# Designs tried in a protein design run: peptides against a protein of PDB entry 5TDY. Part 14

Target 1, 88 residues: chain A of PDB entry 5TDY
Amino acid sequence: EKKIDGRRKAAVLLVALGPEKAAQVMKHLDEETVEQLVVEIANIGRVTPEEKKQVLEEFLSLAKAKEMISEGGIEYAKKVLEKAFGPE

## One batch from the design tools (peptide; made by RFdiffusion4, then SolubleMPNN)

Design b1_p11_6_s3 (from b1_p11_6, 4 letters changed)
Fold by OpenDDE base, seed 5:
Structure b1_p11_6_s3 (fold): chain B 88 residues (1-88), chain A 11 residues (1-11)
Amino acid sequence: as target 1 above (88 residues)
Amino acid sequence: MVAEIIKEWLA
């Protein structure tokens, strides 16, 4: 597993969410942070399925730890990730 | 919230 810096993880996640949902998330961030993330997104380049999977799995792990989603929700999400962003 | 996780990644 390759180490991914936090800025890139955030950019990968936001791109994965799509523009509408990403915009909703960014409403909770300060303007400077949003600007930084926009730059990261603009320079995101190639995102491999492995990288995307790694970021999303870490997100789910953290979301579970924060009790944002249930254990069942994580299992469901993992299945979705496997179908959508698994090995191609 | 998703934003909270992003904030942690950026910290």
Scores: peptide ipSAE 0.688, ipTM 0.945, DockQ to the pose 0.732
Fold by OpenDDE base, seed 1:
Order: sequence, then C-alpha cells, then structure tokens
Structure b1_p11_6_s3 (fold): chain B 88 residues (1-88), chain A 11 residues (1-11)
Amino acid sequence: as target 1 above (88 residues)
Amino acid sequence: MVAEIIKEWLA
C-alpha cells in the first residue's frame, strides 16, 4: 500500500464523513488547522476507493486503540466500507 | 473523538 501524507489522510476522512459531520469534527480543531484542512480538501482531487479504504481502516484501528469503538464495531465498519468503497 | 485522530495525523 502507498504511504499517505497525514494532511491527505485527514482530508480524505473529512470528505468521507460528509459536510455536516466534518463540520462537527472541525469544531474541535484550532482555526489555523481548519484553514489548512479546507485548502487540502479544496485540492483533494481524485480519491481512489483503495485510498479511502486505507484511510478509513487506519482510522478504525486508531479509534479502537483509543476505545472509541468496540471490536465488533470494527468488523461491522469494515463490511460497510467494502460496500461503500469497493472498486468502481 | 475523531478530531484527536486528525490531530495525530497532522503532528
């Protein structure tokens, strides 16, 4: 798999969440960070399903490590990812 | 929260 820049990962995740949820997340970030992410999102270009999957799987792994989601939640989320971001 | 993971990616 390709190594993804941290700024890119954040932008991919925020776009995947949708504008409403992304906005709620960004309320917890400082103003300068928000501005940087907005620029990154504006220039995100093409995001492949593979890239989306990679970012979201890393997110789930980190979320589990922080006990934000259960192991069962990860398994369910992976099934959702397969349906939502499979090959086009 | 999700924002904390983003902060880690940006660090």
Scores: peptide ipSAE 0.689, ipTM 0.945, DockQ to the pose 0.688
Fold by OpenDDE base, seed 4:
Structure b1_p11_6_s3 (fold): chain B 88 residues (1-88), chain A 11 residues (1-11)
Amino acid sequence: as target 1 above (88 residues)
Amino acid sequence: MVAEIIKEWLA
């Protein structure tokens, strides 16, 4: 798999969440970080299905590690993601 | 929070 830099991963995730949820997330970030992410999102270009899948799977893995969601929740979330963000 | 994961990616 291709290595994705952190800024790119963040931008891909935020775009995947949609504008409303992305805005809620950014409320927890400092102003300078938000500005950086906005620039990254503005220049995100094409996001491949493989790239999106990789970012979302890493997100879920980290979410579990931080006890944000249970193991069962991850399996459910993966199924939801496969259906919502399946083959494009 | 999702923001904490993003912070890790940006660190």
Scores: peptide ipSAE 0.689, ipTM 0.945, DockQ to the pose 0.731
Fold by OpenDDE base, seed 2:
Structure b1_p11_6_s3 (fold): chain B 88 residues (1-88), chain A 11 residues (1-11)
Amino acid sequence: as target 1 above (88 residues)
Amino acid sequence: MVAEIIKEWLA
C-alpha cells in the first residue's frame, strides 16, 4: 500500500464525488483551500483503482470514527461507494 | 461533514 499525501487524497475523493457533490463539499472550506484543491483536481492525472479504493476506505474509516456512519452501516456504505465510484 | 475529513487530510 502506497502512502498518499493529504492533498492527493482530498482531490481523489472530490473527483470521485463528481463536480456537483464536490462543489457542495467545498462550500465548507475557505477560499484559499478551495483554490488549492481545484488546482490539485486539475492536475490529478491518472487515479489508479488501488488509489481510489484506498482513499475511499480511509474516508469510510474516518467517517465511522466521527460517527457520521454507524458501526453497522460501514459495510453498506462501502458497497454503495464501490458501486457508484468503483470499477467501471 | 465530508469537509471535516478533508480538513484533517490537509492539516
Scores: peptide ipSAE 0.689, ipTM 0.945, DockQ to the pose 0.742

Design b1_p11_7_s2 (from b1_p11_7, 4 letters changed)
Fold by OpenDDE base, seed 5:
Structure b1_p11_7_s2 (fold): chain B 88 residues (1-88), chain A 11 residues (1-11)
Amino acid sequence: as target 1 above (88 residues)
Amino acid sequence: MTAEIIKEWLS
């Protein structure tokens, strides 16, 4: 898989969340970081299915590692991604 | 919670 820089990953995730949820997430970030992310989002361009899948899978992996969501939630989310983008 | 992962990506 292709290496994705952190700023790009964040932008892809925020766009995937939609404006309402993205806004709620960004409330937890400092102003300078928000400004940086807004620029990244504005210049996000084309997000390939492969890139989106990669970002979301990494997010879920990190969420599991931090025990943010249950094992069942991770498994369900992975199944959704598999159906949407195909198995890896 | 999501913001924490973003912070890590940006670190």
Scores: peptide ipSAE 0.639, ipTM 0.934, DockQ to the pose 0.740
Fold by OpenDDE base, seed 4:
Structure b1_p11_7_s2 (fold): chain B 88 residues (1-88), chain A 11 residues (1-11)
Amino acid sequence: as target 1 above (88 residues)
Amino acid sequence: MTAEIIKEWLS
C-alpha cells in the first residue's frame, strides 16, 4: 500500500463525489481551503484504480468511526468497491 | 461530516 498525501486524498474523494456533491462538501470549508483543493483537483492528473480504492476505503473507515454511516452500509460499500476496483 | 474527514486529511 502506497502512502497518499492528504491533499491528494481529498482531491481524489471530491472528484469521486462529482461536482454537485463536491460543491456541497466545500460549503463547509473555509475559502482558503477551498482554493487549495481546487488547485489539487485541477492538477489531479491520473488516478489509478488502486489509489481511488484506497482513498474510498479510508474514507469509509473514517466515516464509520465517526458514526456517519451504519456498519451495514460500510460493508455494502466495501463490496461495491471490491467489485468495481478489485483484481481483474 | 464529509468535510470533517477532509479537514483531518488536510491537518
Scores: peptide ipSAE 0.648, ipTM 0.937, DockQ to the pose 0.707
Fold by OpenDDE base, seed 2:
Structure b1_p11_7_s2 (fold): chain B 88 residues (1-88), chain A 11 residues (1-11)
Amino acid sequence: as target 1 above (88 residues)
Amino acid sequence: MTAEIIKEWLS
């Protein structure tokens, strides 16, 4: 898989969340970081299904490490991602 | 909590 830089991963995730939820998340970031991310989102360009899947799977992995979601929840979410982005 | 993961990506 291709390596994705951190700011790109953040932008992909925020776009995937949608504007309302992304805004709620960014309220927990400092103003300068928010401005940087907004610019990154504005210039996100094409996001491939593979890239989106990769970012979301890494997010789930980190969420588990931080005990944000259960193991069962991660497994289910990964299955959803496989169904959505796995088959070409 | 999602913001914490983003912070990690940006660190």
Scores: peptide ipSAE 0.663, ipTM 0.939, DockQ to the pose 0.753
Fold by OpenDDE base, seed 1:
Structure b1_p11_7_s2 (fold): chain B 88 residues (1-88), chain A 11 residues (1-11)
Amino acid sequence: as target 1 above (88 residues)
Amino acid sequence: MTAEIIKEWLS
């Protein structure tokens, strides 16, 4: 597992969410942060399945810690991620 | 919210 820069993690997540959901999320960020993330997204380049899986799994872990989702939801989501990106 | 996690990554 490779260490991923925080800015990179954010960009990967936002791209994974899709433009509509990403836009809603970014409404909660300050203008300067949004501009920085837009640059990161514009230069995201290739995102490997491993990288995407790593980012999403970390997201789920943090979401659980913040009580945003249930443990059962995390377990299910991780299974989905394994099915989608495991072979890669 | 999701934005809170992003803020964590950017801190």
Scores: peptide ipSAE 0.661, ipTM 0.939, DockQ to the pose 0.722

Design b1_p11_7_s3 (from b1_p11_7, 4 letters changed)
Fold by OpenDDE base, seed 1:
Structure b1_p11_7_s3 (fold): chain B 88 residues (1-88), chain A 11 residues (1-11)
Amino acid sequence: as target 1 above (88 residues)
Amino acid sequence: MVAEIIKEWLK
């Protein structure tokens, strides 16, 4: 797998979540970070399925490590993430 | 929360 820079990972994740859910997440970030991420999103260009999969896999790994989500199948979680994530 | 993971990526 190709290494993805952190800014790119964040942008890919936020786009994957959709604008409403992404906005809820961004409420927890500082203003400068939000501005920078918005620029990244605006210039995200093509996101390959493989790239999206890689980002979501890493997200799920970290989320499980932080006990944000229940233990279970990563593959199943990936399929429902976009719809399942809610405002926080 | 999700934002904490993003913060981690941005370090």
Scores: peptide ipSAE 0.685, ipTM 0.943, DockQ to the pose 0.706
Fold by OpenDDE base, seed 5:
Structure b1_p11_7_s3 (fold): chain B 88 residues (1-88), chain A 11 residues (1-11)
Amino acid sequence: as target 1 above (88 residues)
Amino acid sequence: MVAEIIKEWLK
């Protein structure tokens, strides 16, 4: 897999969420961080299906590690995210 | 929450 910059991973995820949900997430970030992410989003260019897949899989792994979701729930969450964001 | 994971990516 290609190494993805952390800022790009965040931007990819936020774009995938859509503007409304992304805005809700960013309300939990400080203003400077939000500005940085907005710049990254503005320069995101094309997001490949591979990048989206990689970002979502890493997101799920971290969510599991933080006990936000159970291990058994990863497969379900992956299916939901795949349908919601799509591999395009 | 999702924001916490984003924070980790930005470290």
Scores: peptide ipSAE 0.679, ipTM 0.944, DockQ to the pose 0.778
Fold by OpenDDE base, seed 2:
Structure b1_p11_7_s3 (fold): chain B 88 residues (1-88), chain A 11 residues (1-11)
Amino acid sequence: as target 1 above (88 residues)
Amino acid sequence: MVAEIIKEWLK
C-alpha cells in the first residue's frame, strides 16, 4: 500500500461525498482548513481505485475507533460509503 | 462527525 498524505485523504473523501455533502462537512472546520482543503480538491487530479479503497477503509477504522459506527454496522456503512464514491 | 476524522487526518 502506498502511504497517502492526510490532506489528500481528506480531499479524496470530500470529492467522493459530492459538493453538497462535502460543503456540509466542511462547515465544521475552521476557515483556514477549509481553504487548504479546497485547494487540495481543486488539484486532486486522478484518484486511483486503490486510493479510494484505502481512504474508505481508514475512514471506517477511525469511525469505529471513535464509536461513530457500531460493531455490527461496519459492513453496512462500507456499502453506503462505496455507493457514495459512485462510478468514476 | 465526518469532520472529526478529517481533523485527525490533518494533524
Scores: peptide ipSAE 0.684, ipTM 0.943, DockQ to the pose 0.775
Fold by OpenDDE base, seed 4:
Structure b1_p11_7_s3 (fold): chain B 88 residues (1-88), chain A 11 residues (1-11)
Amino acid sequence: as target 1 above (88 residues)
Amino acid sequence: MVAEIIKEWLK
């Protein structure tokens, strides 16, 4: 399994969210970070299914750890996020 | 928030 750079993980997630939701997320980041992420998004290239899977699973793990989602809601969260990462 | 997870990834 390939280790994914943190900046790339963020870019993959933001692209999956779509431009409107990604913009809303980035409103909570500092200006320099936003600039860096915009560059990463612009140069993201091809995202493999494996990368998407890894990013999704790590996101859910961290979201649970930060109590953003409950254990009871994790299955639902998986389905929602998998749709976001699915084919468009 | 999603932004907090992103911040974690960028640490």
Scores: peptide ipSAE 0.687, ipTM 0.944, DockQ to the pose 0.769

Design b1_p11_8_s1 (from b1_p11_8, 4 letters changed)
Fold by OpenDDE base, seed 4:
Structure b1_p11_8_s1 (fold): chain B 88 residues (1-88), chain A 11 residues (1-11)
Amino acid sequence: as target 1 above (88 residues)
Amino acid sequence: MVAEIIKELLK
């Protein structure tokens, strides 16, 4: 597995959320972080299937750890998030 | 919140 930069992972996730939801998320971040993420999003280019897979897996792991999703909801969450990334 | 996950990714 190729290591993906954290800023890259964050940008991929925000793009997958769409502009409206991404904006809502970024309202909880400091200005400097928002500016950095906007630059990353602007330069995101092509997101590979491998990047999507890694971001999805890490997101689900972190979401579970933060009790945002239950253990029983993991498979459903995978399907929802995979659709957000689009088929490839 | 998703924002907290973003913060974690940025660490």
Scores: peptide ipSAE 0.591, ipTM 0.923, DockQ to the pose 0.754
Fold by OpenDDE base, seed 2:
Structure b1_p11_8_s1 (fold): chain B 88 residues (1-88), chain A 11 residues (1-11)
Amino acid sequence: as target 1 above (88 residues)
Amino acid sequence: MVAEIIKELLK
């Protein structure tokens, strides 16, 4: 399993959200961070299935840790997020 | 917030 840079993971996640929702998320970040992420998004290129998998799993782990989703809601959350990435 | 997750990814 190849380790993915955090900035890359964030960019992949934001792209999956779509531009409108990604923009709403970034409103909560400082200006410098937003600029960095926008550059990463602009240069995202191809996202591999492995990258999608790793980003999704880490998102779910973090969301669970922050009590954004319950343990029972993980499977549903997977389906919602996987739909955003599209079928592989 | 999803933003908090983004912040964690960037640490």
Scores: peptide ipSAE 0.596, ipTM 0.922, DockQ to the pose 0.764
Fold by OpenDDE base, seed 5:
Structure b1_p11_8_s1 (fold): chain B 88 residues (1-88), chain A 11 residues (1-11)
Amino acid sequence: as target 1 above (88 residues)
Amino acid sequence: MVAEIIKELLK
């Protein structure tokens, strides 16, 4: 399994959210971080199925750890995120 | 919130 840079993972997530939601997320980040992420988004290019999978799994893991989603909600969350990432 | 997850990814 290829390690994915954290900045790239963040960019993939933000693209999946769409521009409006991504903008709302970025409001909570400092200016330098936003600039970095914008560059990553601009250069995102092709997102492979492997990258989507890794990003999704890590997102869910972190969301669970932060109690944003319950254990029982993980499967539902996976479906939502898979739809957000588009066909794989 | 999602922003907190983004921050974690960027550490």
Scores: peptide ipSAE 0.584, ipTM 0.920, DockQ to the pose 0.739
Fold by OpenDDE base, seed 1:
Structure b1_p11_8_s1 (fold): chain B 88 residues (1-88), chain A 11 residues (1-11)
Amino acid sequence: as target 1 above (88 residues)
Amino acid sequence: MVAEIIKELLK
């Protein structure tokens, strides 16, 4: 697996959420971080299937660790998130 | 919240 930069991963996730949801998430970040992420989003270009997979897996892992999702809900959450990335 | 996950990704 090719290691992906954290800023890149965050940008991929935010784009997948869509502009409305992404905006709500970014309201909880400091201004400097928001500015950095906006630049990354603007230059995101093509997101590879490999990048999407890595971001999805890491998101699910972190969400589970933070008790945002249960282990029993992982498969369902995965299906929802896969749809958010859209077709290739 | 999702914002906390973003913060983790940025570490």
Scores: peptide ipSAE 0.596, ipTM 0.923, DockQ to the pose 0.759

Design b1_p11_8_s2 (from b1_p11_8, 3 letters changed)
Fold by OpenDDE base, seed 1:
Structure b1_p11_8_s2 (fold): chain B 88 residues (1-88), chain A 11 residues (1-11)
Amino acid sequence: as target 1 above (88 residues)
Amino acid sequence: MVAEIIKEWLS
């Protein structure tokens, strides 16, 4: 598992969420951050399955730690996110 | 929310 830059992680997640959900998320970020992330997304290039998996797993771990999602299997939650492009 | 995690990654 390779260490992923924070900006890269954010871009990967936003792309995985899809444009509609990503837009909703970005409404909660400041203007400069949004601009930076848009550039990062524009230059995201290829996202490997391993990279996407790593980002989503870290996301789920943090989400659970912050009590954003209920306890449960990471694998199930990952599948839900991938199928539904994740919730806001 | 998701934005909070993104902020964490960007910190």
Scores: peptide ipSAE 0.681, ipTM 0.941, DockQ to the pose 0.761
Fold by OpenDDE base, seed 5:
Structure b1_p11_8_s2 (fold): chain B 88 residues (1-88), chain A 11 residues (1-11)
Amino acid sequence: as target 1 above (88 residues)
Amino acid sequence: MVAEIIKEWLS
């Protein structure tokens, strides 16, 4: 798989969440970071299905590692992502 | 939180 820089991963995730959810997430970030992410989002361009899948899978993996969600939650999330974004 | 993972990506 292709290596994705952290800024790009964050932008892809935030776009995937949608504006409302993304806004709620960014409330927990400092102003400078938010500004940087807004720029990344503005220049995100095309996000391939492969890239989106890679980012979301890494997110879920990290969420599990941090015990933010259960193993069952990850399985459910993967199914939701599969339906919402599909392999396309 | 989602923000914590983003912070790690940006670190």
Scores: peptide ipSAE 0.679, ipTM 0.943, DockQ to the pose 0.752
Fold by OpenDDE base, seed 2:
Structure b1_p11_8_s2 (fold): chain B 88 residues (1-88), chain A 11 residues (1-11)
Amino acid sequence: as target 1 above (88 residues)
Amino acid sequence: MVAEIIKEWLS
């Protein structure tokens, strides 16, 4: 699979969350980082299904590693997030 | 929460 740089991964995730939720997330980032991400989002272009899949899977992996989600909650979380990445 | 993962990606 193709390697996705960190900035790209972040932009893909934030776009999938939608503007309202993305804004809530970015409130936890410093201003310079937010500005950089906004530019990245503005220039995101086409996001392939493969990118979406990779970003989602890595997100869940990291979320589990950080104990944000339990082992039993991974499958449910995946279904919820897949709706965000899925058909609009 | 999500922001922490984003920070990781940007580190």
Scores: peptide ipSAE 0.683, ipTM 0.942, DockQ to the pose 0.794
Fold by OpenDDE base, seed 4:
Structure b1_p11_8_s2 (fold): chain B 88 residues (1-88), chain A 11 residues (1-11)
Amino acid sequence: as target 1 above (88 residues)
Amino acid sequence: MVAEIIKEWLS
């Protein structure tokens, strides 16, 4: 497993969410952070299937740990996020 | 929030 830079993980996730939802997320971040992420998004380039998988898995793991999603809803959340990332 | 996970990745 290749280690992914935190900024890149964030960019990958935000792109997957789409511009509208990404904007909603970034409303909770300070202006400087938003600017940094916008740069990362602009330079995201090609996102490999492996990167997408790693980002998704880590996101779900953290979301579960923070009780943002229930164990019973993990499979559903996974499907939703997979659709966001796009089929491969 | 999703933003909190983002913050964690950026920390």
Scores: peptide ipSAE 0.686, ipTM 0.943, DockQ to the pose 0.739

## One batch from the design tools (peptide; made by RFdiffusion4, then SolubleMPNN)

Design b1_p12_1_s1 (from b1_p12_1 with E1M V6I E12A)
Fold by OpenDDE base, seed 4:
Structure b1_p12_1_s1 (fold): chain B 88 residues (1-88), chain A 12 residues (1-12)
Amino acid sequence: as target 1 above (88 residues)
Amino acid sequence: MLVAEIIKEWLA
């Protein structure tokens, strides 16, 4: 798999969350960071299902490492991702 | 917030 820039990972995640949820996330970020992310989102271009899957799986892995979600939740989410972003 | 904290890590 391809290595993804951190800024791009953030942009992909926010776009995947949708505008409403993304807005709620950005309320927890400082102004400079928000401006940075808006630029990244504006220039995100095409995002493949594989890229989205990669970003979301890394997100879940980090969330698990922080012990903010259960292991069962991680496994379930992985299955959802495989079905949602797999070959179509 | 979980998502915000992880984003901060990606941007660090």
Scores: peptide ipSAE 0.680, ipTM 0.945, DockQ to the pose 0.808
Fold by OpenDDE base, seed 1:
Structure b1_p12_1_s1 (fold): chain B 88 residues (1-88), chain A 12 residues (1-12)
Amino acid sequence: as target 1 above (88 residues)
Amino acid sequence: MLVAEIIKEWLA
């Protein structure tokens, strides 16, 4: 698989969430970070299905590692996120 | 927020 830089991963995830949800997420980030991400989103170009898959899988892995989602909630979270990424 | 925290990790 192709390595994706952190900024790209973040942008891919935010775009998948849509503008409203992305805005809600970015309220938890500092202003400079938000500005950087907005630029990254503006220049995101095409996001391949492979990139989306990698971003989703890494997201779930990190979420589990941080124990911010329970084992029982992982499957549900995956379904929600897959829906957010679109019909691909 | 979970999503925001993980994004912070990616940007670190």
Scores: peptide ipSAE 0.676, ipTM 0.942, DockQ to the pose 0.819
Fold by OpenDDE base, seed 2:
Structure b1_p12_1_s1 (fold): chain B 88 residues (1-88), chain A 12 residues (1-12)
Amino acid sequence: as target 1 above (88 residues)
Amino acid sequence: MLVAEIIKEWLA
C-alpha cells in the first residue's frame, strides 16, 4: 500500500464524487481551503483504482472512528460511495 | 457534513 498525501486523498474523493456532489461538499469548507482543493483537483492527473479504493476505505474508517456511522452502516456507506465512484 | 469533516482532517 502506497501512502497518499492528505491533500491528494481529498482531491481523489472529490473527483470521484463528481462535480455536483463535490461542489456541495466544498460549500462546507472555508474559501482558502476550497482554493487549495481546486488546485489539487486541477493537477490530480491519473487516479489509479488502487488509490480510489484506498481513499474510500480510509474515509469509512475515519467516519466510523468519529462515530458518525454505525458499525452496521459500513456496508451501506460503501454502496453509496461506490455509486458515486462509478465502475472502473 | 461528514465528507467535509473528513477532508478537513486530511488537510490539517
Scores: peptide ipSAE 0.679, ipTM 0.944, DockQ to the pose 0.761
Fold by OpenDDE base, seed 3:
Structure b1_p12_1_s1 (fold): chain B 88 residues (1-88), chain A 12 residues (1-12)
Amino acid sequence: as target 1 above (88 residues)
Amino acid sequence: MLVAEIIKEWLA
């Protein structure tokens, strides 16, 4: 497992979500942050399945920590995300 | 929202 910097993680997540959902997320960020993320996305290059999996797993972990999803729902959520945003 | 907050943490 390779370490992924925060900017890369954010870009990977946004790309995985797709442009429509990513746009919804961007509405909650300040203009400067959006501009930086757009640059990251524009230069994202190839996103490997392993990288995407790693980012989504960390996302789920953080979501659980914030109590936005139940601990028992992690595995199911992971499967849903894999189907929606999984390996291409 | 959840995704935005987590992204903010990643960028902090």
Scores: peptide ipSAE 0.681, ipTM 0.944, DockQ to the pose 0.820

Design b1_p12_1_s2 (from b1_p12_1, 4 letters changed)
Fold by OpenDDE base, seed 5:
Structure b1_p12_1_s2 (fold): chain B 88 residues (1-88), chain A 12 residues (1-12)
Amino acid sequence: as target 1 above (88 residues)
Amino acid sequence: SMVAEIIKEWLS
C-alpha cells in the first residue's frame, strides 16, 4: 500500500462520486478549496481500482474516527458509499 | 456533509 496525498484522495473520491454528487459535496467547501479540487480533478489521470479501494477504506476509517459512523455500522456505510459511486 | 468534512480533513 502506497500513501496517497490528501489532494489526490479527495480528487479520487469526487470523481468516483460523479459530477452531480461531487457538486453537492463541493457546495460545503469554500471557493478556494473548490478551485483547488477542480484543478486536481482535471489532472487526476488514471484512477486504479486499488486507489479507489484505498480511498474508500481511508474514508470509512476517518468517518468512524470522527464518530460519523459506528463500528457496527461500518459495513452498512461501506455499502452506501459503494453504491454512491458514479461514472468517472 | 460527511464527505465534505472528510475531504477538509484530507486537505488540512
Scores: peptide ipSAE 0.724, ipTM 0.945, DockQ to the pose 0.820
Fold by OpenDDE base, seed 3:
Structure b1_p12_1_s2 (fold): chain B 88 residues (1-88), chain A 12 residues (1-12)
Amino acid sequence: as target 1 above (88 residues)
Amino acid sequence: SMVAEIIKEWLS
């Protein structure tokens, strides 16, 4: 698999979530970070299914590592995120 | 949010 830099991962996730959900997430980020991410999103180009899958897997891995979700909740969290993913 | 925290991690 190809290594994805952090900025790209963030942009891919936000685009995958759709503009409405992405906007809700970005309310928790500082203004400078938001501006930088908006630029990344604007220039994201094509996002492959492989990138989406990789970003989702890394997201779940970090969420588990940070104890944001229980190990038993991984599958449920995956379903929630998959349902949340919308058109780009 | 959980998503925001992980994004912060990716950008750190």
Scores: peptide ipSAE 0.726, ipTM 0.945, DockQ to the pose 0.796
Fold by OpenDDE base, seed 1:
Structure b1_p12_1_s2 (fold): chain B 88 residues (1-88), chain A 12 residues (1-12)
Amino acid sequence: as target 1 above (88 residues)
Amino acid sequence: SMVAEIIKEWLS
């Protein structure tokens, strides 16, 4: 497992969500952050399935740690996110 | 937004 920097993780997640969902998320971020992420997205290049999986797992781990999802709801959350990511 | 909050954490 290779460590992914925070900017890259965010960009990977947003691209995976698709433009519509990503736009909804970005409404909750400050303008400077949005600008930075847009640059990262523009230069994201190749995103491997492994990288996408790693980002998803880290997302779920942090969501659980912040009590945003219950321990028993992790599998459900995975399914929701997988549907949100759509086909590659 | 849950996603936004986690992104903020990643960028902190």
Scores: peptide ipSAE 0.729, ipTM 0.946, DockQ to the pose 0.797
Fold by OpenDDE base, seed 4:
Structure b1_p12_1_s2 (fold): chain B 88 residues (1-88), chain A 12 residues (1-12)
Amino acid sequence: as target 1 above (88 residues)
Amino acid sequence: SMVAEIIKEWLS
């Protein structure tokens, strides 16, 4: 696996969520951050299934580490996020 | 937002 920088991870996640969900997320970010992410999204190019999987796994790992999701809820959270990406 | 907080961490 290739190491993905933070900006790329964020852009991949937001694109995967779709424009409506991504917009709702960005409401919680400051203006400068939003501008930076928009640039990354505009230049995201091709996103591979492997990147999507890696970003999802890193998201869940960090969310668990920050106790934002419980140990028992990790599998459920994974399914929720996968469904949020929508069909390809 | 959980997603927003994780993104902030990735960008830190």
Scores: peptide ipSAE 0.732, ipTM 0.947, DockQ to the pose 0.763

